# Designs tried in a protein design run: peptides against a protein of PDB entry 8YR4. Part 154

Target 1, 309 residues: chain A of PDB entry 8YR4
Amino acid sequence: PRGSPALQLVVLICLGLMGLERALNVLVPIFYRNIVNLLTEKAPWNSLAWTVTSYVFLKFLQGGGTGSTGFVSNLRTFLWIRVQQFTSRRVELLIFSHLHELSLRWHLGRRTGEVLRIADRGTSSVTGLLSYLVFNVIPTLADIIIGIIYFSMFFNAWFGLIVFLCMSLYLTLTIVVTEWRTKFRRAMNTQENATRARAVDSLLNFETVKYYNAESYEVERYREAIIKYQGLEWKSSASLVLLNQTQNLVIGLGLLAGSLLCAYFVTEQKLQVGDYVLFGTYIIQLYMPLNWFGTYYRMIQTNFIDMEN

## One batch from the design tools (peptide; made by RFdiffusion4, then SolubleMPNN)

Design b2_p22_4_s1 (from b2_p22_4, 15 letters changed)
Fold by OpenDDE base, seed 5:
Structure b2_p22_4_s1 (fold): chain B 309 residues (1-309), chain A 22 residues (1-22)
Amino acid sequence: as target 1 above (309 residues)
Amino acid sequence: SLEELLKQLEQRKQQLEALRAS
């Protein structure tokens, strides 16, 4: 991005955050090992609690192992929205200006339906994703129920309650925030269709545009329409980052509460070190499919909104 | 719907092609 020093700085920050994600991928396993060692050595509670809290904080920054849902990844994604919009707008304006330089015969010979068939192929790929979702969501819900039962019976009612509250809050917030985001997405799609309609109308009137040497005027009108679209796209994308961060926070709080409680019971010799490892591993395993569920539920809503229009 | 907009655009294109062929 040669034109804005602010966007260049944002790119450098995003690259720095990508480096930080790699550092976290190394540090998180190290801290996890240290917790297991401290539990095995029966270390004092204060040292253990500090190490557990530090681990959970680092895990919150990293996210659920896919790297896509951690605080650092969400911050990177949030900052990248403006860079992506700048790049997209520049490419779209270059394509649009180039299309106005092409001959009328090229515009007439091109079936409008072919450009649009690329959009329809997008929708068919999502029907396959819906089936994949149903086949992954149902097992994930089953694993949550099994997990709640297991922790309630074999650990303590408090662990079952933490898992239940964490997963229920996660699912509820996912639904509520996704419904809230649907408003921004509908507004975005409406403006996208309006922007596309303007581009097509300008290209259909190519002879008139060329006769009046109005190519620069049509490009500027298209630029204004893109800027208006990108204002709505930013709200949609920012609301997604907010969803992912909210999900990460809920899982982080559940992991913190459960890990501290488990560590305490290990110090009291009520649980073994293996039980701590089991709890942490199981919560992370439940989180990974749920994170995909949020992404997929978004794709479903996308398709439903795209089918309504 | 995007499909209706597309049908309208395709109809307008066909009308413009017919006007040019005439």
Scores: peptide ipSAE 0.000, ipTM 0.248, DockQ to the pose 0.014; fails the geometry check
Fold by OpenDDE base, seed 3:
Structure b2_p22_4_s1 (fold): chain B 309 residues (1-309), chain A 22 residues (1-22)
Amino acid sequence: as target 1 above (309 residues)
Amino acid sequence: SLEELLKQLEQRKQQLEALRAS
């Protein structure tokens, strides 16, 4: 972005955060190995607790193992919204201006029905996503229940309680924050449709716009509509980052509580080192489908709102 | 909906084509 030093700085920060994500991808496994070694050597609790806390903090920064939902990734995504919006707005205005510079014959030869066919493919993809959601939600809920039962029976009841509270809070917050986000998405889509309608009406009336030499006026009206849209899009996208970060915090707290408790019981020789590895692996395995579920649920809800308007 | 907007577009285009064919 050549026109804004602030956006250039944001791009540099985002590149720095991408470098940090790569460092975290190396550090997290190293700290995890160190925990296993300290548990095997029966190291003092203070050293073990510090290493576990540091690992969980690094894992919080990285996210659920994919890096896509970690604090650093969420921060990058949040900062990138303004850069994306600036770039999108410039491209859209350039395309719109170029369309008004094209010949009348191009506008007359335009088949609007091709754009309809793209929309119909969008709706067909929603039905596939709904089926995918149902087939992934039910197994994920089953895996959570099985996990709670497993940890309650084979571990201390406290582990089952931690998993239960963590997953219940995760699901509840996911639903509540997603319902809250729906308002922003509806407002965004309504403004998107209005912006698109204005662009199309201007392009359909191309002859009239050319006759009055009003291309610059129509471009300015379209710019104002895009700015209004981007204000709503930012709220929608920022609310998505907030959802992902809230989910990451809940999983991080559950991982912290359970990992510390597991490490304590291993130190007391009530659990084996393998049980610590199992707990951490299982929580991450539960998180992965839930993260995808949240993404697909958001996509489906988006597409349903796009169909209602 | 995008589909309704596109239907309205297609209708307006057909109306414009009909107005030019007349």
Scores: peptide ipSAE 0.000, ipTM 0.278, DockQ to the pose 0.015; fails the geometry check
Fold by OpenDDE base, seed 4:
Structure b2_p22_4_s1 (fold): chain B 309 residues (1-309), chain A 22 residues (1-22)
Amino acid sequence: as target 1 above (309 residues)
Amino acid sequence: SLEELLKQLEQRKQQLEALRAS
């Protein structure tokens, strides 16, 4: 934002808060490890109580690993509202200016409501995409990289490899299955628009339909269109369940492989019991933002499909 | 309202279409 030094400062504060979230994502599992180790060692109550209190405070700042519900994330989101509004307004004004530069023939060939719907969808899509990239994609990729580095340095290269393979496979399958699902969603949206157009046409011709007593015929045509739509909706919904299940299986396999390896190293006294809990906690913590990744990637694809139609 | 602006734009469009048909 070139025009307001105050908004530039807010962006810098938000970037600083994003850095703090990355630090919390490493520290929270470490403190949880330390609690488990202190409990195992039957440490003095004072040390345990301090570590538990510190963990709960850090967990409050982090917000349970969803990234969106923690105090730091809520504060970031609150501060970002003004930056988002500035960006949205700038995109809206650019789109509006571009629409005014378009030829009169282009404006005459399109319904004004369609043009504004495209502009609103375009603005929402761009702003949503940018917010998603900045607050979900980039942080998640950073957490994965930090996780690989952390496990490679402090555990064993094999743990870093398991996390790398698991997350790479998860991301790849998420993209591939989502691209496959996009075909079903395009078909569903096209049929939804066709079904809606038939309903609107029937309602606009209501007097003619009533004059010919064709109400039963129009209801049957509408029923057939709904059944065809529901068949495509089922494919879209079933493909979503398949995506979620595929993601769950990949994370489950990664968690299994890493947990077995960690358990083995604990039995060999190379790692502590808390390190086993750390690994499981950290993998689950990485999964939470990745699950949102699949949801937002779908939202992006939806918005693009809705702009193409 | 956005609806009033839309209605005004649609009226202007119809006037421009009528001017081109003419």
Scores: peptide ipSAE 0.000, ipTM 0.224, DockQ to the pose 0.019
Fold by OpenDDE base, seed 1:
Structure b2_p22_4_s1 (fold): chain B 309 residues (1-309), chain A 22 residues (1-22)
Amino acid sequence: as target 1 above (309 residues)
Amino acid sequence: SLEELLKQLEQRKQQLEALRAS
């Protein structure tokens, strides 16, 4: 970004964080292998507990294998909001200025029906997304229940309790934080519609704006409206990062508690090394659909709020 | 709604086209 050394520094930090994500993608499997080896060798509990804790910490930084929900990815996404806003504002102002330079004949020659068709495609995608969400959420809830029953019957009851508490807390926090985020999204969409209405009114009155040489004044008013919008967009985007990080933290704590308990029972010869691998794999498998749920729920809420307006 | 804004735009476009055809 030209003109802001602070934003250039943020870009460099984001590139560094992307490099760190790649390092974590290599380190996490190595630490997991080391845990399996230490369990097989019947290593001292202190060494095992330290390696398990280190693995879970690295997994918290990496996230659930998608890379998009780890602490490092959330931090990158949070820092990138300002860079995106700077770029978006610059593009929007360039487009708006260019539209004011174009003749009224070009505006009249555009099929308004193409813009309507893009809006209609947006609404039709909502119904498909709702169906997809329902068909993924219900099976995921079933898989959680099956998992709790399985771990309660074939493992110690403590494992079933850990999974139950982890998933219940995850779902509850997801709902509560999502309802909280909806307020920021509604405010953002209201300001977006107001900003768009101002741009449309300016473009419809193009001949009057040109006659009074008021183009610079209309561009500045549009810039101020974009800045107000971007203030609300930042709150919406930051609230999303907070949701993802909260979800990652809950799963990380569940993985830590369960992995330490599994490792302890393997040292006591009550469980096998394979059971440790099973638990870790199953928790990650449950997390993957739930993470997508948060993404699709966001898309659905966008589309519903866009239909209400 | 975006649909109402687009309908208003289309109505204003038709009014402007009618004004240019006169």
Scores: peptide ipSAE 0.005, ipTM 0.333, DockQ to the pose 0.014; fails the geometry check

Design b2_p22_4_s2 (from b2_p22_4, 13 letters changed)
Fold by OpenDDE base, seed 3:
Parts: structure tokens; C-alpha cells; sequence
Structure b2_p22_4_s2 (fold): chain B 309 residues (1-309), chain A 22 residues (1-22)
């Protein structure tokens, strides 16, 4: 983006964060190995607790294995919103201005494409929704229940309680924040439709616009509509980042509490080193589908909102 | 050309929304 030094700085920060993500992808496995080694060597609790806490902090920065929900990734995504909006607005204005320069023949073909797109959004949404509910939501809930039972029976009631509290809090916050986000998305979609309708109307009336030399006026009106849309889009996208970060915090707290408790029981020789590895792996495995759950619950709500308007 | 670019932009936006939805 040539026009704003602030946006150039944001791009550089985002590139720096991408480099940090790569470093975290190397460091997290190293710290995990170090924990396993310290547990095997029966190292003193203080060194073990510090290494576990450091690992969980690094894992919080990285996120739940994919890096997509990590603090660094969320921060990158948040910062990138403004860069994307600037680029999108510039492209949309360029296209819109160019369309007013194009001849009548281009406008007649476009009406059929828009109706087809609305129809394709509706049909793909319903079939994808039902398949998702059946094949991802139900199995994920089953895996959580199985996980709670497993940890309660084979480890200790405390582990089952931690998993239960973390999963319940994760699901509750996912629902509550997603419902809150739905308001921003509805407002965004309504403004998107209004902006699109205004563009279509301007382009359908291009002869009148050209007759009055009003191209610059229509472009400025479209620019104002895009700015208003982008204000709502930012709220929607920022609310998504907030959701992902909230989820990451819940995961991080659960992983911290459970990992410290597991490490403590290993030091007391009540659990084996393998049990620590199992706990961490299993928790991460439970959270992987839950990220998809938050995603598709968002997609479900999106599709439901897009069907209402 | 411009229709194909618009179609590619819409497909890219839909893929990016699908990827952000994921």
C-alpha cells in the first residue's frame, strides 16, 4: 500500500509476526521435549513448573496446533483487517470507475450472474449445514463426553473436572460471543447488500450518469458506502478475532491447569511420564474439532442470516 | 477479461471467507 506509511508499518509488523510464528513452531516442540526429559529425570518441581508454564505460554502464542487460533495469528489477522480493507476499497473503486467507462454491452450480461450467485449461496448453505451438524458437531460432542469419562476414570476426578469446566466454558463462550457477533454480521450484510444495490443501480443507469457527467459523483457515493460497509466489516472481523482469542485463552488455561496437575502427579509417582504426554495430546485433539465447531457455527449463523435477507 | 477477473475475485473472496470461516 503506497499511500499510507501506517499501513506499511502494519504490513512489516505482520511479516514480523509471521516470522515469530515460524519460531514458535520450532520452540514449542523443543519445550515439550524438555518437559518430557525433565519428567523422566525426576527434576525438581520448580524447574519443571517453570518449563511447563513457559511451554503453555508459547503454546498460547502459537495456538492449538494449526497456529490459526494463536495469539500471534489473531494479532496478525487483526492488524491485517485494515490492510485488506484498504486494498479491497481501492480495487472496488477501480472496478466501479472502469465499469462506468465500459459500454452498455457489459451491463446486460451481469444481471444473470448476480441472481445465480444468490441462488448458489442458498443451496450450498443448507446442504453444507446439515452435513456439518451431523458429521462434525455430534462427533465432537461425543469426543468431549468420552474424554471427560476417560480422564475421570483413568487419571483422577480432578482431570475430568478440568476438562469438563474447560469444555463447558469454551462452548458457552463460543455460543455467547457468536450470538453477539451475529448482530455485527447482520448489520454488515445489510450494508453490503445496500452498497451492491447502489452500484447495480448506478451501472444500470450508466447512460443517464454519462449524460450528466455524474461519474465522479457516483464514484464518491460508492466510496462513502464502502467506507460505511468497511466500518461494519471491521466490527465483524474484530469480533471474530476476539472469539478466537477468547477460545485460545480458555484452551491455554485448561492446558496450564491440567499440565501442572499432571506434572505434579508424575512427581508424586501417581502418574507416568506417558500420562503427561497423553493428557496434552488428548486435550489438543479435543480442541482441534472445537475450532471447526466455532467455525461452522459461525458459518451456520452466517448462512441463516444470509437466508433471512 | 474483466468478467473473468471479477469471477476470480469473487471465487477468491469466497475461498478466503471459507478459509476464514474454517
Amino acid sequence: as target 1 above (309 residues)
Amino acid sequence: ELEELLKQLEEAKAQEEALRAS
Scores: peptide ipSAE 0.013, ipTM 0.410, DockQ to the pose 0.085
Fold by OpenDDE base, seed 5:
Structure b2_p22_4_s2 (fold): chain B 309 residues (1-309), chain A 22 residues (1-22)
Amino acid sequence: as target 1 above (309 residues)
Amino acid sequence: ELEELLKQLEEAKAQEEALRAS
């Protein structure tokens, strides 16, 4: 972003956070290997517990295999909102200004194409959502149920309880936070439509705007509308980061509790080292599709809101 | 150029919405 040192600093911080994510992707497997080795060597509980806790902390920073849900990724995404808004606003204003230099005939032809593309995006989004519900949501719910049953039968009832509580809390918080964020999304979409309608009216009346040399005035009014929109967009985006971070925290706590308990039982020779690997792998596998669940539940609500408008 | 910039902006918005969706 040229002209804002603050936004340039934010970009540098975001790049640094991206570098940290890459380091975490290497460190997490190393610590996991170290846990397996310490379990195999029957290392003292204090050393093992410290290594497990460190691993889970690093995993909390990294996220559940998708870089998008880790604390570092959430922080990056949160900081990037303002950079993105600056870039989008600048491009939108450049486009709007350039559109006022183009002929009225170009504007009329383009609107028809945009309306068609919005309709096509709506239909494609609904189809994508239905496919996601069928191929990801239903299987993930099945995997959770299977996991609770498996851990309750083959491990200990405590493992099944941890998975049950973790997943129930995850789903409940996902729904509650998503319903809460829907208010921000509706307000954002309403303001987006109003901003678009204003741009549209200004461009339809291009000849009148040009006759009165009011181009600068219309650009400033459009800028104000974009700033108002971006205030709502920030709330929507920040609410998503909060959702992802809440999800990451719940899974992180479940992973911590279950991993410590599993490591303890391996130390007591009640479980094998392979059982620890199985638990960790299974929780990560459950987390990956669930991360997408929050995403697509948002898309469902967005599509419902976009169909209401 | 401008249509490509608008297309890139909308693709960037769609990728941004998809990234925000992820």
Scores: peptide ipSAE 0.013, ipTM 0.439, DockQ to the pose 0.095; fails the geometry check
Fold by OpenDDE base, seed 1:
Structure b2_p22_4_s2 (fold): chain B 309 residues (1-309), chain A 22 residues (1-22)
Amino acid sequence: as target 1 above (309 residues)
Amino acid sequence: ELEELLKQLEEAKAQEEALRAS
């Protein structure tokens, strides 16, 4: 971004965080291997517990891979909000100024395309919502129930309890934080519609604006409306990062508790090294659909709010 | 041209929102 040294520094930090994500992608498998080796060698509990804790911490930083929002990815996304807003505002102002130079005939043709797109967004959103509920929500709930039953029957009942508490807390916090986010999203959408209406009214009256040479005044009013919108957009986007980070923290705590308990039972020769691998893999497999659940529940609420407006 | 650029910008915004939602 040309013109703000602070935003240039944020871009450099985000690039550094992307490099850190690549380092974590190598380190996480190495630490997992080291845990398996220490379990096989019957290493002292203190060394094992430290390595497990370090692995879970690295996994918290990484997240569940390319589709999961780890701490580093959330921090990058949070810092990038201001860079995106600067770029979007610059593009929107450039488009708006160029549209004032174009003829009314171009605006009349485009309005038909926008109405069609709003209608298509509404219909695609409802169809996408129904498909998501049927193909992702129901299977994810089934996988959680199957997981609790499996861990309760084939592992110690404490594992089933940890999974139950972790998944119940995850779902509850996802719903509560998403309902809290909906307020920020509604406020953002209302301000977006008001900003768009102002732009459309200014562009429909372009002949009057041109006659009075008021183009610079209308561009400045539009800039102020964008700044007000971006203040609400930042709250919405920051609340999303907070949701993702809360979800990552809950899964991280469940993974920590369960991994330490598995490691302890392997040291007591009650479980095998393979059971430790099974638990870690299964928790990550349950997390991936749940992370998507937070995403699509957000998309659903978006599309529902966008249909109400 | 400008309609295609705006359509591409909105598709890119929708893809970026879908990618950020994920």
Scores: peptide ipSAE 0.014, ipTM 0.433, DockQ to the pose 0.118; fails the geometry check
Fold by OpenDDE base, seed 4:
Structure b2_p22_4_s2 (fold): chain B 309 residues (1-309), chain A 22 residues (1-22)
Amino acid sequence: as target 1 above (309 residues)
Amino acid sequence: ELEELLKQLEEAKAQEEALRAS
């Protein structure tokens, strides 16, 4: 944002908060490890209570519970509203200016409302995609890299390799299965548009349909179109369940391999009981943003398909 | 009216898909 020093400061604060989120993603598992080790050692209540209180405070800042965004993420999202509004308005004004530069023949050949709807969908798609890349994709990739480095340095190279293979396989399968699903989604959207067009045509011709007593015939044609749509919707939904299950299996196998290896090293007294809990906690923390990655990669593809039509 | 109702229905469906994906 070149025109407002206040918005530039807000962007810098948001980047600083993103760095703090990365630090919290490492610290929270470490503090949880320390609690488990202190419990195992039967440490004094004062030391345990301080560590638990510190962990709960860090966990409040991080979030990462089912459905609860952390305080730092909420503060970032709140501060980003003004930056997003400025960016959206700038893109809208650029598109509007470009539309005014287009020839009169282009404006006469297209319904102005359809052009504005394509422009609004395009702006929302691009702004949403950019925000998603900056706030979810890049941070998740950073957390994976930080995790690989952390496990390779403080545990064993084998743990870093397991995390690398698990996350690489997860991302690769997510992309491949999502590209395969795009075929079913395109077919579903095409049939949805055709079903909607038939409903609109029947309703616009309501007087003619009523004059010929053709209501039963139009209802039956609409029913057949709905059944055909639902057959394609089922394929799309079933392919989503298959994606989610494939993702769950990859994470489950990575968690199994790493947990067995960690348990083995704990039995050899090379690691503590808390280190086993740290590994499990950290893998689950990496999984949560990756689950969102599958959702937003689908949104990106949807928005691209909607721009091609 | 009908185009506006259809637009609201698409926005509601998109919100429901976003909610089911969460």
Scores: peptide ipSAE 0.008, ipTM 0.430, DockQ to the pose 0.062

Design b2_p22_4_s3 (from b2_p22_4, 6 letters changed)
Fold by OpenDDE base, seed 3:
Structure b2_p22_4_s3 (fold): chain B 309 residues (1-309), chain A 22 residues (1-22)
Amino acid sequence: as target 1 above (309 residues)
Amino acid sequence: DLAELLAQLAAAKAAEEAARAA
């Protein structure tokens, strides 16, 4: 934000908190590994109790274990409210100023309610896109990179390669299948709008429909439009299930390959039992944000299309 | 009324999708 040093400081603090979340995503699995190793070695209660207490505290800061947002994420979201409000207000004022610069002929050709709806869609699309890019897309990509580096340095280059191949294949298939399913979603939305327009037209012309006793005919036309819509909705929903299943298969294959390799290294006494648990926990932790990546990519595409209109 | 209800349903669905994405 240009012009407010206080908001610039809040942005820097939010970026620092995002860095802390990335550190927690590495530390939480490490502490969980250490607990499993200490339990396996039958270590003294004092060292075990300290490590468990530290793990629970780090897990409280991270969140995600119970589906709850962590303390650091909540603090980041809270501090970001002021930045979001400033950005939203600036975009709203820019759109409003631009609408006043448009010719009288443009305003006379459009209903004021349509103009306001375009303005609201424009502001929501820009603010939403920025928030999703900064808080979801960038952190997820950073976690993948950090994961590859961590596994390459502390396990073996083979683990880093498995994670790299798994995540690259996952992202590529997510993009390709999402682009494919976007065609079905567009067709569904077009048919939904046409079905709504028919219902609105029939209800606005209620007197004419009553005069001709055409109620049964209008209901049957609406039923046919609903059946056509449901056929497109099914294709959209089935394509989403296919995406989720494809993603699950890729992660499952990566988890299988890495778990077998980890088990082999544990049998050779190169890794401890806790390292096997760490690998499984860390891969599942990387998978949780990635499940939403298809939603983020769709939202980016939708917001980009809504900005072009 | 119906256009407002449909706009409210669309806004509620968009808010529910945004709340699931937050």
Scores: peptide ipSAE 0.007, ipTM 0.387, DockQ to the pose 0.092
Fold by OpenDDE base, seed 1:
Structure b2_p22_4_s3 (fold): chain B 309 residues (1-309), chain A 22 residues (1-22)
Amino acid sequence: as target 1 above (309 residues)
Amino acid sequence: DLAELLAQLAAAKAAEEAARAA
């Protein structure tokens, strides 16, 4: 943010905390591996207890798998409130200034409360997208790259290749299916707006409808609009299920291939039992933020298209 | 289009805040 050195420092601290989250995403599986190896080797209680305590502390900092509820994520979210408020206020003032430059005809055709609701939604949306891009998309891509590098250097090049192919296929299919799905969602939204406009028009003309006893006709026209909307809603919802299932299959195949390869190397005594658990835990940890990637890619795509209009 | 995008983003943010509060 230009003009406040305090907010710039908060942004730098938030970026540092994001770097710490990336380090935790690597360290937590490593410490869990070490616990499983120490248990398998029947190591002394003192070494085991120290490693377990360290793991639980790191897991507290990371939170539930993806850091969404972890101490570091909560601290980052808390510090980011002021930056978000500054950005929101700046966008809101820019939209408000632009609305005042628009023609009187544009304002006479729209209720001021509806314009303000559009502007408020606009500001919340742009700031929500920016926060999502910075805190979910970029970190998830960084975690994938770090994961590929880690598995390639510390396991075998084959594990790095499996993760690379799995994540590349997952991202590609997520983008392609999300772009395909966006057509159904746009059609649904357009029909929702048309159905709402018909309901509002019928209610504004309520006296005329009552005078001509046309209530049954207006109800039937509204029913037809709802049925058409529900047909588009079903296509949108079914396309979401298809996306989620496709994503689940790709991750399932990657997990299967990597888990079988880990199990094979453990039987050959090239890897320990803890390394098998590490791979499974790390892949599941990468999957959790990626599940939201499709929803948010659509949100980003819709925002870019709606900023061009 | 902007209004609908804005409504979807507000709903997605509210759902993300609700999912963080749950």
Scores: peptide ipSAE 0.007, ipTM 0.403, DockQ to the pose 0.063
Fold by OpenDDE base, seed 2:
Structure b2_p22_4_s3 (fold): chain B 309 residues (1-309), chain A 22 residues (1-22)
Amino acid sequence: as target 1 above (309 residues)
Amino acid sequence: DLAELLAQLAAAKAAEEAARAA
């Protein structure tokens, strides 16, 4: 944000907190590994209690895996409210100034309250998408890269390769299946709008429909429109199930390959039991933000394509 | 058209809010 040093400082603090979240994403699995190893070795209670307490504290800072948002993420979100408000206000003022530059013919054809509602929704959507890109997409990609580096350095190079192939295949299939699904969603939305328009036109002409006793004809025409809509809705919903199942299969195969390889190296005494638990925990941790990535990547891509047009 | 873009963005956000509420 140009012009306010206070908001620039808040952005820098938010970036620092994002870096801390990346560090926590590596440290939490490591501490969990250490607990499992200390339990296996029957280590003294004092070292175990300190490691468990440290793990729980780090997990409180991270959140995510417990179904709750972490303290660091909540603090970041709280600080970002002022930056979001500044960005939203700036976009809103740009839209408002542009609306005043539009032709009188454009304004005469539209209700002022509808234009304002569209502007407010648009502003909030742009700001939400930008925040999602910065706080979810970029960090998730960073966590994948950090994960590949970590497994390549501290495990056998084969683990880094499995994570790389699994995540690359997951992202590629998510994009490809998401693009394929976008066609069905567009067709569904078009048919929904057409079905709504038919219902509105029939209700606006209610007196004419009653005069001609055409109620049965209008109901049958509406039924045909609903059946056509439901056929497209089924394709959209079935394609979502196919996406989720494809994602689950890729993660399942990556987890299977990596867990078998880890188990093999534990039997050869090259890795500890805690390393097996670390691998499983880390893969699940990488999967959690990626599950949301597929839904929002399409929204971002559609909105960017629509902004270029 | 900026208004169509804004309408599409509004629809996308309404779908996101609906997906968060579900």
Scores: peptide ipSAE 0.006, ipTM 0.375, DockQ to the pose 0.055
Fold by OpenDDE base, seed 5:
Structure b2_p22_4_s3 (fold): chain B 309 residues (1-309), chain A 22 residues (1-22)
Amino acid sequence: as target 1 above (309 residues)
Amino acid sequence: DLAELLAQLAAAKAAEEAARAA
């Protein structure tokens, strides 16, 4: 945000809080491992109680497995409200200024309601794209990289390779399947708009429909449009289930391979029982934000298309 | 669903009336 030092400081604080979330994503599994190891070793109560208290405090700061509900995330979201409002207002004013510079012929060729809808879509697309890139995509990629580095340094190189292959395959399949399903979504949205337009037309012409006793005919036309829409909706929803199941299978295979390898190393006394729990916890923690990646990717694509219009 | 559709219809009609009044 150029021109407000206070908002620039808020952005820097938000970036610092994002860095703290990344650190918490590594520390929480480590402390959980340490608890399991201390329980296995029957360590003194004082050491166990301190580690448990520290873990619970870190878990409060992190929140759930997604990190989206933790104290640090909530504080970041709260501070970001002012930055988002400033950005939105600036984009709205730029669009409004640009609309006033456009030729009278352009304004006469478009309904004022359509122009306002384009302006609102333009503002929402820019602000949405920035929010998804900065707060969802970049942090998720950072957590994956940090995970690969952590497992490569503190575990065997094979664990880093499993995480790398699993996450790379997950991201690639998510993109490919999301691009494939975009065709079904476009067809669904087109039919939804057509069904809505028919409903609007029938209701605007209600007096004419009543005069001709055509109510049953309009209801049947609307029913046919709904059935056609539901056929496309089913394809879109089924393709989403297929995406989610494919994602679940990839993560499940990665979790299986890594968990078996970890269990083997625990039996050979190369790793502790807590390290097995750490691996499982960390993979599940990486899965939580990745589950939404298909939604983020689609929203980014939609926002790019809406910015080009 | 029906209330949301009616609200969207009312918003579309209000936008069309605002566009006719302008």
Scores: peptide ipSAE 0.000, ipTM 0.325, DockQ to the pose 0.028

